# Peptides against a protein of PDB entry 4HTP: the designs that were tried, part 208

Target 1, 231 residues: chain A of PDB entry 4HTP
Amino acid sequence: SQTVASHVPFADLCSTLERIQKSKGRAEKIRHFREFLDSWRKFHDALHKNHKDVTDSFYPAMRLILPQLERERMAYGIKETMLAKLYIELLNLPRDGKDALKLLNYRTPTGTHGDAGDFAMIAYFVLKPRCLQKGSLTIQQVNDLLDSIASNNSAKRKDLIKKSLLQLITQSSALEQKWLIRMIIKDLKLGVSQQTIFSVFHNDAAELHNVTTDLEKVCRQLHDPSVGLSD

## One batch from the design tools (peptide; made by RFdiffusion4, then SolubleMPNN)

Design b2_p28_2_s4 (from b2_p28_2, 10 letters changed)
Fold by OpenDDE base, seed 1:
Structure b2_p28_2_s4 (fold): chain B 231 residues (1-231), chain A 28 residues (1-28)
Amino acid sequence: as target 1 above (231 residues)
Amino acid sequence: EEEERRKEEEELEKLRERFEKLIAEAEA
């Protein structure tokens, strides 16, 4: 069956997240999220207008926006140090060079931008002059690759983990990689609470999640903002 | 700052246009 996620570029999610992060006020952050969500729902309705009882929902995007609530996918087994080493290798960075040292010592405040401790931001600046301007991955493809990473981590297949990571990296812009890293590390730093995200998605979303802890169920059952749990 | 806001609005408009295109394709 067709899904919205199979059509929506990962870049479009990342650009939305970037706007949310850069916004100063809660209201502006909410506006950017709402615009993306509303567009998603409209496309869902158009895509599935002739189909009943579809299982498609906002879940593919929501699990990337709230990665700390992921329960379906197992642990990636990926830390910042592993990513640093991978980037040094992939980008052929001199080991004693400035950029390699920035990645390895990301916790040490060395930069003027106050990005100390934020590996994704440090990686972004290293990647920006070296990566594609535009990525080619859909949200579905990103989730498929992340599923592969989690599965291979469970199976202790390190080579296959690296393969999937390379596919993500080589098909993504620097901005997309910044957000991908944050998704893997499970800290987006959007400046909005989980409660706010749920409240914008649906009035009953927080309650349903508190009971079920099932993000997919929340997205499916509360796909229509006008239909509540009691309906 | 004004230039940054302008760029942000342009990117937002492009996003809207891409979704509109997807919707139009789904409705055809």
Scores: peptide ipSAE 0.424, ipTM 0.858, DockQ to the pose 0.965
Fold by OpenDDE base, seed 4:
Structure b2_p28_2_s4 (fold): chain B 231 residues (1-231), chain A 28 residues (1-28)
Amino acid sequence: as target 1 above (231 residues)
Amino acid sequence: EEEERRKEEEELEKLRERFEKLIAEAEA
């Protein structure tokens, strides 16, 4: 069945996240999230106008925005060091070169951008002059690839993990990869709390999540902001 | 700062336009 996530570019989610991160005020951060969410809901209504009882929801996006709450897919088994090595290989970076060393020693302050410890930001600057300007992946495709990575990690299929990672990387801009890395590492650094995200999504979202710990159920049951749990 | 804000608003508007296009296509 058609889903909203199959139509929404991953780039658009990343741009939204970037705007949220760059915003200094809570109100501005909330505004950017709300606008994306509202657009998503409007598109959902249009897409499913003639179909009742759809299971489609904001879940595909929400699970990327709140990756620490992911319960459906298992662990990726991916760390910064693995990504660093992969990028060095993929980009054919000299191992003793500046960029390779930045990736490998991402925890060490280099004094330039103050991004020590943030692998995603370090990767972004390495990737920016080397990657395509616009990615081609949808949110659904990203989730499919992430599902594949998690599944193959569970099955100890390292070669297939690498294949899926390469597909993600080669079809993503530097900015998209920055956010993808943060999603995989499960730290988006948005500057807004989980509670804020839930409160914007639905008034009952935090409560339902506290009871069920099921992000998909939260997104599905509370898809309509005007319909509460007791309704 | 003002120029950056303008660019951000332009990008946001482009996002809105893309969603509007998707909605229009879905409603057709």
Scores: peptide ipSAE 0.414, ipTM 0.856, DockQ to the pose 0.910
Fold by OpenDDE base, seed 2:
Structure b2_p28_2_s4 (fold): chain B 231 residues (1-231), chain A 28 residues (1-28)
Amino acid sequence: as target 1 above (231 residues)
Amino acid sequence: EEEERRKEEEELEKLRERFEKLIAEAEA
């Protein structure tokens, strides 16, 4: 079935997240999120113009923006240390080299950027000169790969986890990988609260989520910002 | 029908361009 997520590049979401992070004021952060969301909704309307009762919603994007609220997908079993080792291997970094040590010791301030403790930022600077300028993955494809990782983690298939991670990494830019890492680790560091994200999405979103704890239901039932819970 | 499909495709392209513009702005 046709979904918005199958057409929207993951890069578009990452670009939006990057703009949000770089914005200093809450109002600017909200504006960038709203612009993406509005575009998504408009695209949804266009895509599904002749189709009633579709289950498609903002959920594929929302679950990446609020990864702490993920309940459908099981745990990835991935930590920063695993990613560091994977990048060292994939990029063929000298183990005693500067970049490898930065990844392994990401909690220790080794650089001038003040990114201590933020593995994704450390990884970004290592990846920037080495990775593709533009990724090729859609939001749907990213979610499919993440689903695969979670499923294989549950099944204790470490080799298949690595395979899916490699697919994500090799088809993503440095910027996309920065955000992907943050999604996997479940810390986006956007500078806006969960409540703010929900409030921008729909006035009733926080309430519905508090009751259902189901992010997909929230996105589906409150897809139209003009239609409330009581409607 | 063809005209409606063309208009729909044009609107979809405009939407794509908006997302592309967001990327370009972020890269600048």
Scores: peptide ipSAE 0.292, ipTM 0.708, DockQ to the pose 0.036; fails the geometry check
Fold by OpenDDE base, seed 3:
Structure b2_p28_2_s4 (fold): chain B 231 residues (1-231), chain A 28 residues (1-28)
Amino acid sequence: as target 1 above (231 residues)
Amino acid sequence: EEEERRKEEEELEKLRERFEKLIAEAEA
């Protein structure tokens, strides 16, 4: 079945997240999130105009924006050190070179950007001159690949994990990879709270999540911002 | 700062255009 996530580029989500992160004020952060959400809902209405009882919702995006609330897929089993080694291999970086050492020693300040401890930012600067300028993945495809990683981690299939990671990496820009890394590590560093994200999504979202702890249910039941829990 | 803001606005407009295109395709 057709879903909004199957049409929306992952790059567009990442660009939105980038704008949110760069915004200093809470109001501006909220604005950027709201704009993306509103566009999503409008497209949903158009896509499903002849189908009232669809299960499609904002969930595919929301679970990437709030990855710490993920309950459907199991742990990825991926750490920064694994990603560092993968990038060194994939990019054919000299092992004793500056960029390889930056990735491996991401916790130590090595440069002018002050990004110590943020592996995703370190990776971004290494990737920027080496990766595609534009990615090709949709939000659905990203989630499918992440599902594959989690499933294969549970099954202890390391080779298949690597395969899915390579698909993500080779089909993503440096910016998209920065955000993908943060999604995998489950720390987006947006500078906006979970409560704020829920409040923008729907007035009753935080309450429903507190009761159910089910992000998909929150997104489905509260898809329409004008329809509350008591309705 | 102005140039950065302009660039952000342009990117936002492009995003809107992409969604508008998707909507138009879905309505067709």
Scores: peptide ipSAE 0.399, ipTM 0.848, DockQ to the pose 0.907

Design b2_p28_3_s1 (from b2_p28_3, 14 letters changed)
Fold by OpenDDE base, seed 4:
Structure b2_p28_3_s1 (fold): chain B 231 residues (1-231), chain A 28 residues (1-28)
Amino acid sequence: as target 1 above (231 residues)
Amino acid sequence: SAAEEERKREEELKKFLEELRKEREAKL
């Protein structure tokens, strides 16, 4: 079935997240999120114009924006150290080189950027001169690959985990990978609270989530901002 | 009409997505 997520490039979400992160004020952060959300809803309306009772919702994006609330996928089993080793291998970085050491020792203040402890930012600077400029993945494809990773982690299929990770990495820009890493590690560092994200999405979203803990249900039932829980 | 509004919404989305792409490309 056709979904909004199958049409929206992952790069578009990452660009929005980047804008939110770089924004200093809460109002500006909210504006960027709202613009993305409104566009998503508009596209949903257009895409599903002649279709009733669709299950499509903002969920594919929301679960990437609020990855700490993910309940559908099992654990990825991926840590920073695994990613560091993968990048060293993939990029053929000298093991004793500066960039390899930055990735492996990401918690230690090394370099000029002051990004100690933020693996995704460290990875970004290593990847920036080495990766493609434009990614090719949709939000749906990213979610499919993440689903594969989680499923294969549960099944202890390390080879298939690596395969899916490589697909994500090789089809993503440095910026997209920065955000992908943060999604996997479940720390986006947007500077805006979960409650704020819910409040912008729908007035009743926080309440419904508190009761159900089901992010998909929240996104589906409260897809229309004009229709409340009591309706 | 509802159909015209929906088309307008789609066009607005397409424009929005294109602007995001342009901004991204300009930074690369």
Scores: peptide ipSAE 0.178, ipTM 0.720, DockQ to the pose 0.110; fails the geometry check
Fold by OpenDDE base, seed 3:
Structure b2_p28_3_s1 (fold): chain B 231 residues (1-231), chain A 28 residues (1-28)
Amino acid sequence: as target 1 above (231 residues)
Amino acid sequence: SAAEEERKREEELKKFLEELRKEREAKL
């Protein structure tokens, strides 16, 4: 069955997240998230116009925005060091070169940008001159690949993990990879709390999540912002 | 044909999505 996530480019989510991160005020951050969410809901209504009982929801996006609340997908088993080594290999970076050392020593302030400790930002600057300008992945495809990574991690199939990572990397822009890394590491650094994200999504979202701890259930049951838990 | 109608629907949905994207980008 067709889902909203199968049509929405991952780039659109990443652009939204980038705007949220760059915004200084809470109000602006909220605005950017709300605009993305509203667009998603409008597309949902258009896509499912003739189908009232659909299981499709904002969940595919929400689980990427709040990756620390993921309960369906198991651990990726991926750390910054693994990603650093992968990028060095994939980009054929000289081992003793500046960029390789930046990735490996991401915790040490070696750069002019003050990005020490933020591996995703360091990776972004290394990737920017080397990667595609525009990615081709949808949100659904990103989630499918992440599911594959988690499943293969559980099965200890390292080769298949690498394969899925390569698919993500080769089909993503530098900006998309920055956010993908943050999703995998489960730290988006948006400057917006979980509570704020839930409050924008639905007034009852935080409460329902506190009771159920099920992000998919929250997204499905509270898909319509005008319909509450008591309705 | 049913296949042609479905293709037309998909094209319309893609256009709609692009319009939503442009509207969002224009506000920035």
Scores: peptide ipSAE 0.224, ipTM 0.761, DockQ to the pose 0.924
Fold by OpenDDE base, seed 2:
Structure b2_p28_3_s1 (fold): chain B 231 residues (1-231), chain A 28 residues (1-28)
Amino acid sequence: as target 1 above (231 residues)
Amino acid sequence: SAAEEERKREEELKKFLEELRKEREAKL
């Protein structure tokens, strides 16, 4: 089925998230999110102009922006230590080298960037000189790979988990990987609350989510910002 | 052909997406 997520580059979401994170004020953070959302809705209208009653929604993006609210896919079973080991292997880093030790000991303060405890940022700096400048994945492809990881984790297929992770890594820029890691770990560090994200998405979004705890339903039922819960 | 029409539509949609991206970037 044709979806907005199948056309939107994952890089576009990551750039938006980066802008939100870098913004100091709440208003500026909201603006960046709103602009991405508005663009998504416009593209949805263009994509589905000849089709009524589509199930496509902002859900593919929303579940990456609010990964702590994920209820559809099971746990990834991925921790920072696993990712560190994978990167050491993939990048052929010397095990006792500076970069390998940074990844493994990511909680230890290193004097350079103050990124202690933020594995994604540490990974970013290791990856930046070694990875693609621009990724090739769509939001749909990222979600498909994440679904694969969760499914294979449930099935205890570690080899297939590694395969999907390798696809994510090799087809993503360092910046995209930073955000991907944060999505997997379920901590984006955007500096905006869940309530703020919902309020920007739709006035009734927080209420509907509180009742249903279903992020997809929230995105589908409240796709149109002008149509409320009572309508 | 249906395949050609779909490819043309996909190209148009890609262009539209790029325009939306540029519009967002211009607002920054």
Scores: peptide ipSAE 0.254, ipTM 0.782, DockQ to the pose 0.935
Fold by OpenDDE base, seed 1:
Structure b2_p28_3_s1 (fold): chain B 231 residues (1-231), chain A 28 residues (1-28)
Amino acid sequence: as target 1 above (231 residues)
Amino acid sequence: SAAEEERKREEELKKFLEELRKEREAKL
């Protein structure tokens, strides 16, 4: 069956996350998230208008927004140093060059942007002049590739991990890669708490997650904001 | 044909998604 995630571009999620990060006030951050969520629910209703019993939910997006709560897929086994080396190789950066050194020494950046310790931001500036302006991946395709990475990490198939990473990188803009890196490292730096995200999604979401620790179950059972746990 | 009707539905859904995107951008 078709899912909302199979139609929504990954770029749409990344643009929303970028707006949230750039917003200073809590209210403005919440507004951007709510607008994306409302659009998702509207599209869900249009896609499934003739089907009452569907398992499709916000889960494919939620697991990327709250990657620390991921329980379905195993660990990626990917760190900043691995990504740095991959980018140096892929972009054919001189090893002693400024950009390669920025990626490898991301904790002590020499740049003027003040992005000390934020590998994703350093990578963004290196990628911006070198990669596609617009990506082509859907949210479902991103999750499929991330599932592949986790599975191959568990199986110790390093070559296949690299293959999936290359597919992600070559089909993504610099902005999309910044957020993808943060999803893999499991630190989005949005400036909003997990509690705030759950409260906007559904009034009972935090409670259900505390009991089940199952993010998919939370998204399925509380898909309708008007239907509570006691209903 | 059934295939033609499915393609039309996909095009309509893509247009709907684009309109939702434009609505979000207009609120900024």
Scores: peptide ipSAE 0.273, ipTM 0.795, DockQ to the pose 0.913

Design b2_p28_3_s2 (from b2_p28_3, 10 letters changed)
Fold by OpenDDE base, seed 4:
Structure b2_p28_3_s2 (fold): chain B 231 residues (1-231), chain A 28 residues (1-28)
Amino acid sequence: as target 1 above (231 residues)
Amino acid sequence: MEEEEEEKREEELKKFLEELRKEREEKL
């Protein structure tokens, strides 16, 4: 079945997240999220014009924006050290070189950017001169690959995990990879609270999530911002 | 009326998606 997530590039979400992160004020952060959400809802309405009772919702995006609330997929089993080693291999970085050492020692304050402890930012600067400017993945494809990683981690299929990671990396820009890493480690550093994200999505979203702890149900039941829980 | 509103919504989305793409291309 056609979904909004199958049409929206992952790059579009990453650009929105980047704008949110760079914005200093709460109001600007909210604006960027609202613009993305409103566009998503408009596209949903257009895409599903002739279809009643669709199960499609904002969930594919929401689970990437609030990855700490993910309950459908199991743990990825991926750590920063694994990603560092993978990048060193893929980019053919000298192991004793500055970039390899930055990735491996990401917790140590090294360099001028003050990004100590933020592996995703360190990775971004290493990737920026080396990666494609534009990725090709949709939000749906990213979720499918992440589902594959989680499933294969549960099944202890390390080779298939690596394959899915390689697909994510090779089809993503440096910026997209920065955000993908943050999604995997479940820390986006947006500077907005979960409560703020829910409040912008729907007035009843926080309450419904507190009761159900099911992000998909929240997104489906509260898809229409004008229809409340009691309606 | 409903069809015209929906077409307008799709056009607005297409414009938004295109704007996001352009901004990415300008900043990278």
Scores: peptide ipSAE 0.180, ipTM 0.694, DockQ to the pose 0.113; fails the geometry check
Fold by OpenDDE base, seed 2:
Structure b2_p28_3_s2 (fold): chain B 231 residues (1-231), chain A 28 residues (1-28)
Amino acid sequence: as target 1 above (231 residues)
Amino acid sequence: MEEEEEEKREEELKKFLEELRKEREEKL
């Protein structure tokens, strides 16, 4: 089925997240998220103009923005150490080289950027000079690959997990991979609370989520910011 | 009127998406 997520590049979400992260003030962070959300809703209206009762919603994006609230997808079984080893292999990094050691010892301050403990930032700087290809994935494709990873983790198919990860990596820019890593590890470091994200999405979103714990239901039922829970 | 508003909304979205892409390209 045709969805907004199938048309929106993952790069567009990552650019929005990057703007939010770089913004110092809460108001500016909110503005960047609101602009993305409003554009998504506008595109939804245009895309579904002639279709009633669509199930499409902001959920494909929201589950990436709030990955801690993911309940549909099973656990990835992926940690920073696994990603470090994968990048060392994929990028053919010397095992005793500076970049391999940065990835493996990501918690140790390396003095240059103050990014100790943020694996995604460390990975970004390692990837930036090596990832020349522009990202081509849509939000839908990212979710499909993440679904594959989770499913294969449940099935204990490590080879297929690696295959899906390689597809994500090879089709993503360094910046997109930074955000993808944070989504997988479930720590975006946006400097905005979950409550703030929900409040910008819809006034009733936090309440509905607290009751249902169903992020998709929240996104579908509260798709229109002007229509409340009681309506 | 609704069609014009929707077309305008789509154009605004296209412009927004294009601006996001341009800003990304300028920062690379």
Scores: peptide ipSAE 0.115, ipTM 0.664, DockQ to the pose 0.106
Fold by OpenDDE base, seed 1:
Structure b2_p28_3_s2 (fold): chain B 231 residues (1-231), chain A 28 residues (1-28)
Amino acid sequence: as target 1 above (231 residues)
Amino acid sequence: MEEEEEEKREEELKKFLEELRKEREEKL
């Protein structure tokens, strides 16, 4: 069955997240998230016309926006040091070169951007002149690759983890990779709280999540913003 | 009436997605 996530480019989510991060005010951050969510719901209604009892929901996007709440997917086993080494290899960066050292020593203040400690931002500036300007992945494809990484980490298949990471990297822009890294590390730095994200999604979302700790159930059961928990 | 509302919703989504793509291209 077709899902909304199979039609929405991952780039569109990343552009929304970038707008949220760059916005100074809470109201502006909320507006960008609401616009993306409303468009998702409108597309859901169009895609599932005349179909009742669909299981499709905002979950594929929500689990990328709130990756710290993931319970279905196992741990990736990926840290910044592993990603740094992978990028050095993939981009054929000189090991003693400026860019390789920036990736390996991302916690040390180096350069003009003040991005010390933010590996994703360091990676972005290294990738920008070297990778695709436009990615080709959908939200569904990103989730499928992340599922593969988690499953292979559990199975201790390092070769297959590398394969899935390479697919993500080679099919993504520098901006998309910045956000993908933050999703894997589980720190988006959006400047909005989890409670704010839930409140915009549905009035009862925070309560249902506190009881169930199941993000998919929250997204499915509270798909319609007009239908509450007591209905 | 339902078909016209759905078509309008799809058009709104397409416009929104296009604006997101345009902004992404401007920032690169």
Scores: peptide ipSAE 0.093, ipTM 0.644, DockQ to the pose 0.109
Fold by OpenDDE base, seed 3:
Structure b2_p28_3_s2 (fold): chain B 231 residues (1-231), chain A 28 residues (1-28)
Amino acid sequence: as target 1 above (231 residues)
Amino acid sequence: MEEEEEEKREEELKKFLEELRKEREEKL
């Protein structure tokens, strides 16, 4: 079945997240998230016009925005050190070179940008001159690849994990990879709380999540912002 | 009427998506 996530580019989510991160005030951060969410809901209504009983929801995006609340997908088994080594290999970086050392020693301040300890930002600057300007992945395709990584991690299939990671990396811009890394590591650094994200999504979202701990149920049951839990 | 509103909503989303793409291109 067609989903909103199958039509929305991953780049569009990443651009929204970048705007949220760069915004100084809570109100501006909320605005950027709301604009993305409202557009998603509008597209949902258009896409599903003739289909009233759909299971499609904001869940494919929400699970990437709040990756620490993911319960359906198992652990990736991926850390910064693994990604550093993968990028050094993929980009054919000299191991003793400045960029390889930045990735491996990401916790130590080595650069002018003050991004020490933020692997995703360090990776971004290494990737920017070397990667695609535009990615080609949809949100659905990103989730499918992440599902593959988690499944193959559980199955201890390291070769297939690498394959899926390479598909993500080679089809993504430097900015998209920055956010993808943060999603995998489960630290987006948006500067807004989980509670704020839920409150913007739906007034009852935080409560329903506290009871169910099921992010998909939250997104499905509270898809319409005008329909509450008691309705 | 409902069809026209939904078509309008899809067009609005398409425009929004295009704007996000343009802004990203300008920053790269």
Scores: peptide ipSAE 0.109, ipTM 0.669, DockQ to the pose 0.116; fails the geometry check

